# Peptides against a protein of PDB entry 4U39, part 176

Target 1, 302 residues: chain A of PDB entry 4U39
Amino acid sequence: SIKVIGVGGGGNNAVNRMIENEVQGVEYIAVNTDAQALNLSKAEVKMQIGAKLTRGLGAGANPEVGKKAAEESKEQIEEALKGADMVFVTAGMGGGTGTGAAPVIAQIAKDLGALTVGVVTRPFTFEGRKRQLQAAGGISAMKEAVDTLIVIPNDRILEIVDKNTPMLEAFREADNVLRQGVQGISDLIATPGLINLDFADVKTIMSNKGSALMGIGIATGENRAAEAAKKAISSPLLEAAIDGAQGVLMNITGGTNLSLYEVQEAADIVASASDQDVNMIFGSVINENLKDEIVVTVIATG

## One batch from the design tools (peptide; made by RFdiffusion4, then SolubleMPNN)

Design b2_p26_5_s3 (from b2_p26_5, 9 letters changed)
Fold by OpenDDE base, seed 3:
Structure b2_p26_5_s3 (fold): chain B 302 residues (1-302), chain A 26 residues (1-26)
Amino acid sequence: as target 1 above (302 residues)
Amino acid sequence: MKIAIGVGKTAQEAIDKWKEDFEKKF
């Protein structure tokens, strides 16, 4: 089974966005120290952590409280994650709960033998130096606790949105990018199909790979596949080129009009930007909701 | 959703396997 665990406010917002976008074949778990915020989760499984420590009042933006809250609730986390083949741990780094609890939860998932993937955000520079420093510590702890860690630099989202985008919309876009990172992988694995991706192949690409980079490209129109692929490999979310990556996961999602030619063209563009000896998982997904849109997601590991 | 998947030790192998899966499913 695949489980997605949202940790703290940002992680739970991302999980809500996944549920709203009908990400299939995954079990959703919402984790928070704030009981009121947790009640707003759309996840089927809702877990309050650190109930004794925090009394449901949240972590007060302190990562050590988030850490201790997860440690207090270890047995509950273990039971919720039990039997997962893969666990996505999603969080916004820089806060109390997400920063402190996500590494603990990730380690629990890994210790249970699940392929553990972190999908986390760095705070925007405007959130201030304290959040950035807390996020750096949390990301370092996540790196040790996961098999693969996708880090989304929120400041790069400002390069893909309009300059007049309200701060609240920039956070919603960060939640959406977290969704796309999880969905880009989960759709390849979780969608019921005649050929299930061998979980061994996923393990080969994602186990003990450390930091991964994610690029996303979206396009419409006649050259939409090529444009989406070019946008993905040149995405502002990529802090480096994908040419040195040992593994690549590529997802091409389109509507019912997605052609073999479009998919091949997009795949050839990503392949040409990758190492010749790259281990690749490539998938095409038909989503009737996209109609004329093509979404290319590239995750580079190693 | 319908999905076609290819896996390979190279990008070309992954694309070729994907093409075979696509042709079987679509």
Scores: peptide ipSAE 0.345, ipTM 0.873, DockQ to the pose 0.928
Fold by OpenDDE base, seed 4:
Structure b2_p26_5_s3 (fold): chain B 302 residues (1-302), chain A 26 residues (1-26)
Amino acid sequence: as target 1 above (302 residues)
Amino acid sequence: MKIAIGVGKTAQEAIDKWKEDFEKKF
């Protein structure tokens, strides 16, 4: 089974976005120290952590409280994660709960033998230096606790949105990028009844890979496949080129009109930007909701 | 949702296997 755990406010917002976008084949768990915020989660499983420590009042933007809250609730987290083959841990880094609890939860998942993938955001620079420093500490702890860590630099989201985009929409786009990171992987694995991507192949690409880079490209029109692929490999979300990556996961998602030619064209562009000896998982997905859009997601590991 | 998948030790192998899977499913 695949489990997605949203940790703290940002992680829970991302999980809500995943549920709203009908991401299939995954179980959703919302984790928070704030009981009121947790009640707003759309996840079926809602877990309050650190109930004794925090009394449901949240972590007060303190990562040490988030950490201790997860440690207090270790047995509950273990029981919720038991039997998962794969665990996505999603959080907004820089806060109290997400920053402190996400590494603990990730370690619990890994200790249970699940393939553990972190998908987290760095705060915007405008959220202040304290959040950036807390996020850096949390990201460092996540790297040790996961098999693969995707870090989304929120400041780079400002390069892909309109300059007039309200601050609230920039946060929504961060939640959407978190969704895309999880969905880009989970859709390849979780879709029933087609060739089971051997979970061993996923493990080969994602186990003990450390930091991963994610690129996303979206396009419409006649050259949409090539444009989406070019946008993905040149995505502002990529902190480096993908050419040095030991592993690549590529997802090409389109509507019912997605052609073999478009998929090949997009794949060839990503392949040409990758190392020749790259371990690759490549998937194409038909999503009727995309109509005329093509979405290319590239995750580079190693 | 329909998915075609290819896995390989190279991008080309992954694409080739994907093509075979695509042709079976679509």
Scores: peptide ipSAE 0.329, ipTM 0.865, DockQ to the pose 0.908
Fold by OpenDDE base, seed 2:
Structure b2_p26_5_s3 (fold): chain B 302 residues (1-302), chain A 26 residues (1-26)
Amino acid sequence: as target 1 above (302 residues)
Amino acid sequence: MKIAIGVGKTAQEAIDKWKEDFEKKF
């Protein structure tokens, strides 16, 4: 089974966004120290951690409280994760619960033998230096606890949105990028009738790879496939080029009008930007909710 | 939702296997 765990406020918002977008083939778990915030989760499984430590009042923006809360609730986390083949841990870094608890939860998943993927955000620079420093510590701890870590630099989201975008919409876009990172992988694995993808192939690309890069491209019109692919490999979300990656996961998602030619053109662009000897999982997905849009997601590992 | 998948030790192998899977499913 595939489990997606949202940890703290940002992680739970991302999980809610995944559920609202009907991401299929995954089980959702919401984890928080704040009992009131946890009640707003759409996840089937809701877990309050650190009930003795925090009394349900949250972590007070302290990562050490988030860590201790997950440690207090270790047995409950183990029970919720038991039997997962793959675990996505999603969180907004820089806060209390997400920053402190996500690495502990990821380590628990890894110790249970699940392929453990972190999909996390760095805070915006405007959230202040304290959050940025806390996020750096949480990301470092997350890197040691996961097989693959995707880090979304939120400041790079400001490069792809309008300059007049309200702060609340920038946070919603961060939640959407977290969704796209999880969905881009999970759609390739969790979709029924994947006769040709062994979970061993996923492990080859994602197991013990450390930090991964994620690029996303969206386009419409006659050249939409090529434009989406070019946007993905040049995405502001990429902290480096994908040419040095040992593994690539590529997802091309379109509507019912997605053609073989469009998919091939997009795949050839990403392949040309990658190493020739790269281990690749490539998938095309038809989503009936997409009309004229093509979404290309590239995840580079190693 | 429908999906076609290709896996390879090279990008070209992955694309070629994807084409085969796509042609079978679509």
Scores: peptide ipSAE 0.339, ipTM 0.867, DockQ to the pose 0.926
Fold by OpenDDE base, seed 1:
Structure b2_p26_5_s3 (fold): chain B 302 residues (1-302), chain A 26 residues (1-26)
Amino acid sequence: as target 1 above (302 residues)
Amino acid sequence: MKIAIGVGKTAQEAIDKWKEDFEKKF
């Protein structure tokens, strides 16, 4: 089974966005120290952590409170994650709960023998230096606790959105990028009976790979596949080129009108940007909610 | 949801296996 665990405010917003976008084949778990925020989760499983420590009032932007809250609730987290083959841990780093609890939850998932993937954001520079420093500590702890860690640099989202984009929409886009990272992987794995993607192949690409980079490209029109692929491999979200990656996960998602030619064209572009000896998982996905859009997601590991 | 997948030790192997899977499913 695949479980997606949203940790703290940002992680829970991302999980809500995943549920709203009908990300299938995954079980959703919302974790928070704030009981009121947790009640707003759309996840089937809602877990309040650190109830004794925080009394449901949240972590007060303190990562140590988030950490201790997860430690207090370890047995409950273990029970909720039990039997997962794969666990996605999603969080916005820089806050209290997400930064502190996500590494603890990730370690619990890993200790249970699940393939543990972190998908986390760095805070925007405008959120201030304190959040960036807290995020750096949380990301460091996540690297030790996960098999693969996708870190989304939120400041790079500002390079792909309009300069007049309201702060609230920038956070919404960060939640959407978190969704795309999880969905880009989960759609390749979670679709029952269509694909003998051996979970061993996923493990080969994602187990103990440390940091991963994610590129996303979206396009419409006649050359949408090529444009989306080019945008993905040149994505501002990529802190480095894909050419040095030991593993690549590629997802091409389109509507019902996605053609073989479009998929091949996009695949050839990403392949040409990758090392010849790269372990690749390449998938094409039909999403009926996509009309004229093609979304190319590339995750580079190693 | 319809999905075709290719896995390979190279990008080309992954694409080739994807083509085979796509042709079987579509």
Scores: peptide ipSAE 0.317, ipTM 0.858, DockQ to the pose 0.904

Design b2_p26_6_s1 (from b2_p26_6, 13 letters changed)
Fold by OpenDDE base, seed 3:
Structure b2_p26_6_s1 (fold): chain B 302 residues (1-302), chain A 26 residues (1-26)
Amino acid sequence: as target 1 above (302 residues)
Amino acid sequence: MIFAFGVGKTAQEAIEKAKESFLKKN
């Protein structure tokens, strides 16, 4: 089974966005120290952590409180993650609960033998230096606790949105990018298809790979496949080029009008931008909610 | 719904397997 665990406010917002977008074949778990915020989760499983420590009042933007809250609730986390083959741990780094609890939860998932993937955001620079420093510590702890860590640099989201985009919309876009990172992988594994991914192949590409880069490209029109692929490999979300990556996961998602030619064209572009000896997982997904849009997600590991 | 899927030790092998998968489905 695949489990997605949203940790703290940003992680829970991302999980809500995943549920709203009908991400299939995954179980959702919402974790928070704030009981009021947790009640707003759409997840089937809601877990308040650190109830004794925090009394449901949240972590006060302190990562050490988030860490201790997860440690207090270790047995509950173990029970909720039991039997998962894969665990996505999603969080906004820089806060209290997400920054402190996500590494502890990730380690619990890994110790249970699940393939553990972190999908986390760095805070925007405008959120201030304290959040950036807390995020750096949380990301370092996540890197040790996961098999693969996708870090979304929120400041790069400002390069893909309009300059007049309200601050609240920039946060919604960060939640959407977290969704796309999880969905881009989970759709390849969990979507009922005629060919089951050998989960062993996913493990080969994602196990003990450390930091991964994610690129997303979206396009419409006659050249939409090529444009989406080019946007994905040149995405501002990529902190480096995908050349030299040891592993690549590629998802091409389109509507019911997605052609084999478009799939091939997009795949050839990503392949040409990758190392010749890259271990690649390629998948194409039909999403009926997509009209004339193609979404290409590229995750580079190693 | 998965339309096509392929895994390879090279990018080319993954694409070819995905094409084969699609052709077997249709």
Scores: peptide ipSAE 0.130, ipTM 0.715, DockQ to the pose 0.887
Fold by OpenDDE base, seed 1:
Structure b2_p26_6_s1 (fold): chain B 302 residues (1-302), chain A 26 residues (1-26)
Amino acid sequence: as target 1 above (302 residues)
Amino acid sequence: MIFAFGVGKTAQEAIEKAKESFLKKN
């Protein structure tokens, strides 16, 4: 089974966005120290952590409170994650609960023998230096606790949105990028298709790989596949080129009109931008909601 | 629905396997 655990406000916003976009074949778990915020989750499983420590009032933007809250609730987290083959831990780093609890939850998942993937954001620079410093500490702890860690630099989202984009929309885009990171992987595994992925192949590419980079490209029109692929490999979300990656996961998602030719064209572009000896997982997904859009997601590991 | 999938030790091998898998099912 695949479990997606959203940790704290940012993680739970991302989980809500995943549920709203009908990300299939995954179980959703919402974790928070704030009981009121947790009640707004769309996840089937809702877990309040650190109830004794926080009394449901949240972590007060303190990562140490988030950490202790997860430690207090360890047995509950273990029970919720039990039997998962794969666990996605998603959080907005820089806050209290997400920053402190996500590494603890990730370690619990890993100790249970799940393939543990972190998908987290760095805060925007405008959120202030304190959040950046807290996020750096949380990301460091996540690297030790996961098999693969995808870190989304929120400041790079500002390069893909209009300069006049309201701050609230930039946060929504961060939630969407978190969704795309989880969905780009989970769809390859969990979506019933003509071809099933062996989970062993995913483990080979993602186990103990450390930090991963994610690129996303979206396009429409006649050259949409090539354009989406080019946007993905040149994505501002990529902190480096994918040519040095030991592993690449590629997801090409389109509507019902997605052609084999488009899939091949997009795959050839990503392959040409990758190392010749790269371990690649390539998948093509039909999503009826995309209509004329193609979404290419590239995750580079190692 | 996934309609094409490939895994390879190289990007090219993964693409080729995806192409082959698609052709076998259509």
Scores: peptide ipSAE 0.115, ipTM 0.700, DockQ to the pose 0.831; fails the geometry check
Fold by OpenDDE base, seed 5:
Structure b2_p26_6_s1 (fold): chain B 302 residues (1-302), chain A 26 residues (1-26)
Amino acid sequence: as target 1 above (302 residues)
Amino acid sequence: MIFAFGVGKTAQEAIEKAKESFLKKN
């Protein structure tokens, strides 16, 4: 089974966005120290952590409180994650709960033998230096606790949105990028295909790989496949080029009009931007909601 | 729904397997 665990405010917003977009084949778990915020989650499983420590009042933007809250609730987290083959841990780094609890939850998932993937955000620079420093500590702790860690630099979202984009919309886009990172992988595994992914192949690419890079490209029109692929491999979300990656996961998602030619064109572009000896998992997904849009997601590991 | 899937030791092998999977559905 695949479980997606949203940790703290940002992680729970991302989980809500996943549920709203009907991401299939995953179990959703919402974790928070704030009981009021947790009540707003759309997840089927809602877990308040650190009830003794925080009394449901949240972590006060302190990562140490978030950490201790997860430690207090370890047995509950273990029971919720038990039997998962794969666990996505999603959080906004820089806060109290997400920053502190996400590494603890990730370690619990890993200790249970799940393939553990972190999908987390760095805060925007405008959220202030304190959040950036807290995020750096949380990301460092996540690296040790996961098999693969995807870090989304929120400041790079400002390069792909209009300059006049309201701050609230920039946060919604960060939630959407978190969704795309989880969905881009989960759709390859959880969605029944003509050829079922051997979960062993996913483990080969994602186990103990440390930091991964994610690129997303979206396009429409006649050259949409090539444009989406080019945007993915040159995505502002990539902190480096994918040419040195030992493993690549590629998802090409399109509407019912997605052609074999478009799939080939996009795949050839990503392959050409990757190492010749790259271990690649490639998948194409039909999503009837995309109509004329193609979304290419590239995750580079190693 | 996944329409095509391929795994390979090289990008090219993964693409070819995915193409084969895609062609089997159509």
Scores: peptide ipSAE 0.078, ipTM 0.681, DockQ to the pose 0.917
Fold by OpenDDE base, seed 4:
Structure b2_p26_6_s1 (fold): chain B 302 residues (1-302), chain A 26 residues (1-26)
Amino acid sequence: as target 1 above (302 residues)
Amino acid sequence: MIFAFGVGKTAQEAIEKAKESFLKKN
């Protein structure tokens, strides 16, 4: 089974966005120290952590409180994650709960033998230096606790969105990028009809790979597949080129008119931008909500 | 380069027909 665990406010917002977009084949778990915020989760499984420590009042933006809250609730986390083959841990880094609890939860998932993937955000620079420093500590702890860690630099989202985009919409876009990172991988595993892809192939590409980069490209029109692929490999979310990656996961999502030729064209572009010895997994998904759009997600590991 | 291809239910028929062309075992 695949489990997605949203940790703290940012992680839970991302999980809500995943549920709203009907991401299939995954179980959703919402974790928070704030009981009121947790009640707003759409996840089937809602877990309040650190109830004794925090009394449901949240972590007070202190990562040490978030950490201790997860440690207090270790047995409950173990029970909720038990039997998962894969666990996505999603969080907004820089806060109290997400920053402190996400590494503990990730370690619990890894100790249970799940393939553990972190998908986390760095705070925007405008959220202040304290959040950036807290996020750096949380990201370092996540890197030790996961098999693969995708770090989304929120400041790079400002290069994708319009300059006039309200701050609230920039946060929603961060939640959407977190969604795309999780969905881009989960669709490759959870979608029925995968040909010659088993979970062992995914484990080979993602196990103990450390930090991963994610690129996203969206396009429409006659050359939409090629354009989406080119945008993905040149995405502002990529802190580096994918040419040095030991592994690549690619998701090509389109509408009912997505052709096999378009899938091949997009895959060939990403492969040509990758190392010659790269292990590549690619999947194609049909989403009826994508009329004429193609979305290419690239995750580069190693 | 090892390619593994995943397809949704609607593309499955197209891929079974194209299975020989997409499975480049390089």
Scores: peptide ipSAE 0.042, ipTM 0.572, DockQ to the pose 0.140; fails the geometry check

Design b2_p26_6_s3 (from b2_p26_6, 13 letters changed)
Fold by OpenDDE base, seed 1:
Structure b2_p26_6_s3 (fold): chain B 302 residues (1-302), chain A 26 residues (1-26)
Amino acid sequence: as target 1 above (302 residues)
Amino acid sequence: MIFAFGVGKTAQEAIDKAKEFFLKKH
């Protein structure tokens, strides 16, 4: 089974966005120290952590409170994660609950033998230096606790959105990028297809790989596949080129009109930008909600 | 629904496997 755990406010917003976009074949778990925020989760499983420590009032933007809250609730987290083959831990880093609890939850998932993937954001620079420093500590702890860690630099989202984009929309875009990171992988595994991906192949690419980079490209029109692929490999979300990656996961998502030619064209572009000896998993997904759009997600590991 | 995928030790092998599978179904 695949479980997606949203940890704290940002993680729960991302999980809500995943549920709203009908990300299939995954079980959703919302984790928070704030009981009121947790009640707003769309996840089937809702877990309040640190009930004794916080009394449901949240972590007060303190990562140590988030950490202790997850430690207090370890047995409940273990029970909720039991039998998962793969666990996605999603959080907005820089806060209290997400920053402190996400590494603890990730370690619990890893100790249970699940393939543990972190998909987390760095705070925007405008959220202030304190959040950036807290996020850096949480990301370091996540890197030790996961098999693969995708870190989304929120400041790079500002390079792909209009300069006049309201702050609230920039946060929604961060939630959307978190969704795309989880969905880009989970669809390859959980979505029934004409061919099933062996979970062993995913484990080979993602197990003990450390940090991963994610690029996303979206395009429409006649050359949409090539354009989406080019945008993905040149994505501002990529902190480096994918040519040095030991592994690449590629998801090509389109509407019912997605052609094999488009899939091939996009895959050939990503392959040409990758190392010749790169271990690649590529998949093509039909999403009926995508009319004329192609979405290419590239995850580079190693 | 996933209609094509490829896994390979190289990017080219992954693409070739996907192409091969598609050609076998059509």
Scores: peptide ipSAE 0.106, ipTM 0.705, DockQ to the pose 0.770
Fold by OpenDDE base, seed 3:
Structure b2_p26_6_s3 (fold): chain B 302 residues (1-302), chain A 26 residues (1-26)
Amino acid sequence: as target 1 above (302 residues)
Amino acid sequence: MIFAFGVGKTAQEAIDKAKEFFLKKH
């Protein structure tokens, strides 16, 4: 089974966005120290952590409180994650709960033998130096606790949105990018299709790979597949080029009119931008809600 | 719904496996 665990405010917002977008084949768990915020979760499983420590009042933007809250609730987290083959841990780094609890939860998932993938955001620079420093510590702790860590630099979202985009919409876009990172992988594994992905192949590409990069490209029109692939490999979300990546996961999502030629063209572009000896997994997904759009998600590991 | 899937130790092998699958369904 695949489980997605949203940790703290940003992680819970991302999980809500996944549920709203009907991401299939995954079980959703919402974790928070704030009981009022947790009640707004759409997840089937809602877990308040650190109830004794915080009394449901949240972590006060302190990562040490988030850490201790997860440690207090370890047995409950273990029970909720038990039997998962794969666990996605999603959080906004820089806060109290997400920054402190996400590494603890990730380690619990890994210790249970699940393939553990972190999908986290760095805070925007405008959120201030304190959040950036807290995020750096949390990301370092996540890196040690996961098999693969996707880090989304929120400042790069400002390069893909309009300059007049309200701050609240920039945060919603960060939640959407977290969704795309999880969905880009989970759709390859969990979406009922004509071929089941061998989970062993996913393990080969994602186990003990450390940091991973994610690129996203969206396009429409006659050359939409090639344009989406080119946008994905040159995505502002990529902190580096994918040319050194030893593993690539590629998702090509389109409408019912997605052709084999378009899938081939997009895959060839990503392949040509990758290492010569790259281990590639690619999948094409039909989403009936996508009319003329193609979405290419690239996750580069190694 | 997954329409095509390919896994390979090379990008070309992954693509070829996807092509083989499409050709078997059509």
Scores: peptide ipSAE 0.106, ipTM 0.713, DockQ to the pose 0.795
Fold by OpenDDE base, seed 2:
Structure b2_p26_6_s3 (fold): chain B 302 residues (1-302), chain A 26 residues (1-26)
Amino acid sequence: as target 1 above (302 residues)
Amino acid sequence: MIFAFGVGKTAQEAIDKAKEFFLKKH
């Protein structure tokens, strides 16, 4: 089974966005120290952590409170994650609960023998230096606790949105990028397809790989496949080029008109931007809602 | 719905497996 665990406010917003976009074949778990915020989750499983420590009032933007809250609730987290083959841990870094609890939850998932993938955001620079410093500590702790860690630098989202984009919409786009990171991988495993991906192949690319890079490209029109692939490999979300990656996961999502030629063209572009000896997994996904859009997601590991 | 997969030790092997799959369906 695949489980997606949203940790704290940002992680739970991302999980709500995943549920709203009907990301199938995954079980959703919402974790928070704030009981009122947790009630707004759309997840089937809702877990309040650190009930004795926080009394449901949240972590007060303190990562040490988030950490201790997850440690207090370790047995409940173990029970909720038990039997998962894969666990996605999603959180906004820089806060209290997400920053402190996500590494503890990730370690619990890994200790249970699940393939553990972190998909987390760095805070925007405008959220202040304190959040950036807290996020750096949380990301470092996540890197030790996961098999693969995808870090989304929120400031790079400002390069792909309009300059007049309201702050609230920039946070919604961060939630959407978190969704795309989880869905880009989960669709490859959980969506019934004509060829089932062997979960062993995913484990080979993602197990003990440390930090991963994620690029996303979206395009429409006659050259949409090539444009989407080029945008993915040059995505502002990439902190480095993908040419040094030991493994690549590629998702090519299109409407019912997605052609073999388009899939090949997109795959050839990503392959040409990667090492010749790269272990590549790619999948094509049909989403009836995309009509004329192609979405290319690239995750580079190693 | 997943339409096709390619898995390989190289990018080219992954592409070739996906091509083979599409050709079997048409």
Scores: peptide ipSAE 0.140, ipTM 0.727, DockQ to the pose 0.854
Fold by OpenDDE base, seed 4:
Structure b2_p26_6_s3 (fold): chain B 302 residues (1-302), chain A 26 residues (1-26)
Amino acid sequence: as target 1 above (302 residues)
Amino acid sequence: MIFAFGVGKTAQEAIDKAKEFFLKKH
């Protein structure tokens, strides 16, 4: 089974976005120290952590409180994660709960023998230096606790949205990028396909790989597959080129008109931009809601 | 390269016809 755990406010907003976009084949768990914020979650499983420590009033933007809250609730987290083959831990770094609790939850998942993937954001620079420093500490702790860590730099989201995009929409786009990171991987595993991916192959590419980079490309029209693939490998979300990556996960999602030629063209572009010895997993997904759009997601590991 | 195809009924028919081609090229 695949479990997606949203940790703190940003992680829970991302989980709500996943549920709203009907991401299938995963169980959703919302974790928070704030009981009022947790009540707004759409997740089936809602877990308040650190109830004794925080009394449901949240972590006060302190990562040490978030950490201790997860430690207090360890047995509850273990029971919620039990029997998962794969666990996604999603959080907005820089806050109290997400920054402190997400590494503890990730370590619990890993200790249970689940393939543990972190999908987290760095705060925007405008959220201030304190949040950036707290996020850096949380990201370092996440790296030790996961098999693969995808870090989304929120400042790079400002390069893919309109300059007039309201601040609230920039946060919604961060939630959407978190969704795309989780869905891009989960769809390869959880979606029944013509060629089922062996979960052992996913483990080979994602186990103990440390930091991963994510690129996304979206296009429409006649050359949409090639354009989407080129946008993915040159995505502002990529902190580096994918040419040195030891592993690549590629998802090509399109509407019912997605052709085999388009799938091949996009895969050939991403493979040509990757290392010669790259272990590549490729998946294609049909989403009727995309109509004429193609979405290419690339996750580079190693 | 490992290929996983999650496809609806319409793409299924197209991919079933081309499955041999993909497996030979990659």
Scores: peptide ipSAE 0.039, ipTM 0.555, DockQ to the pose 0.121; fails the geometry check

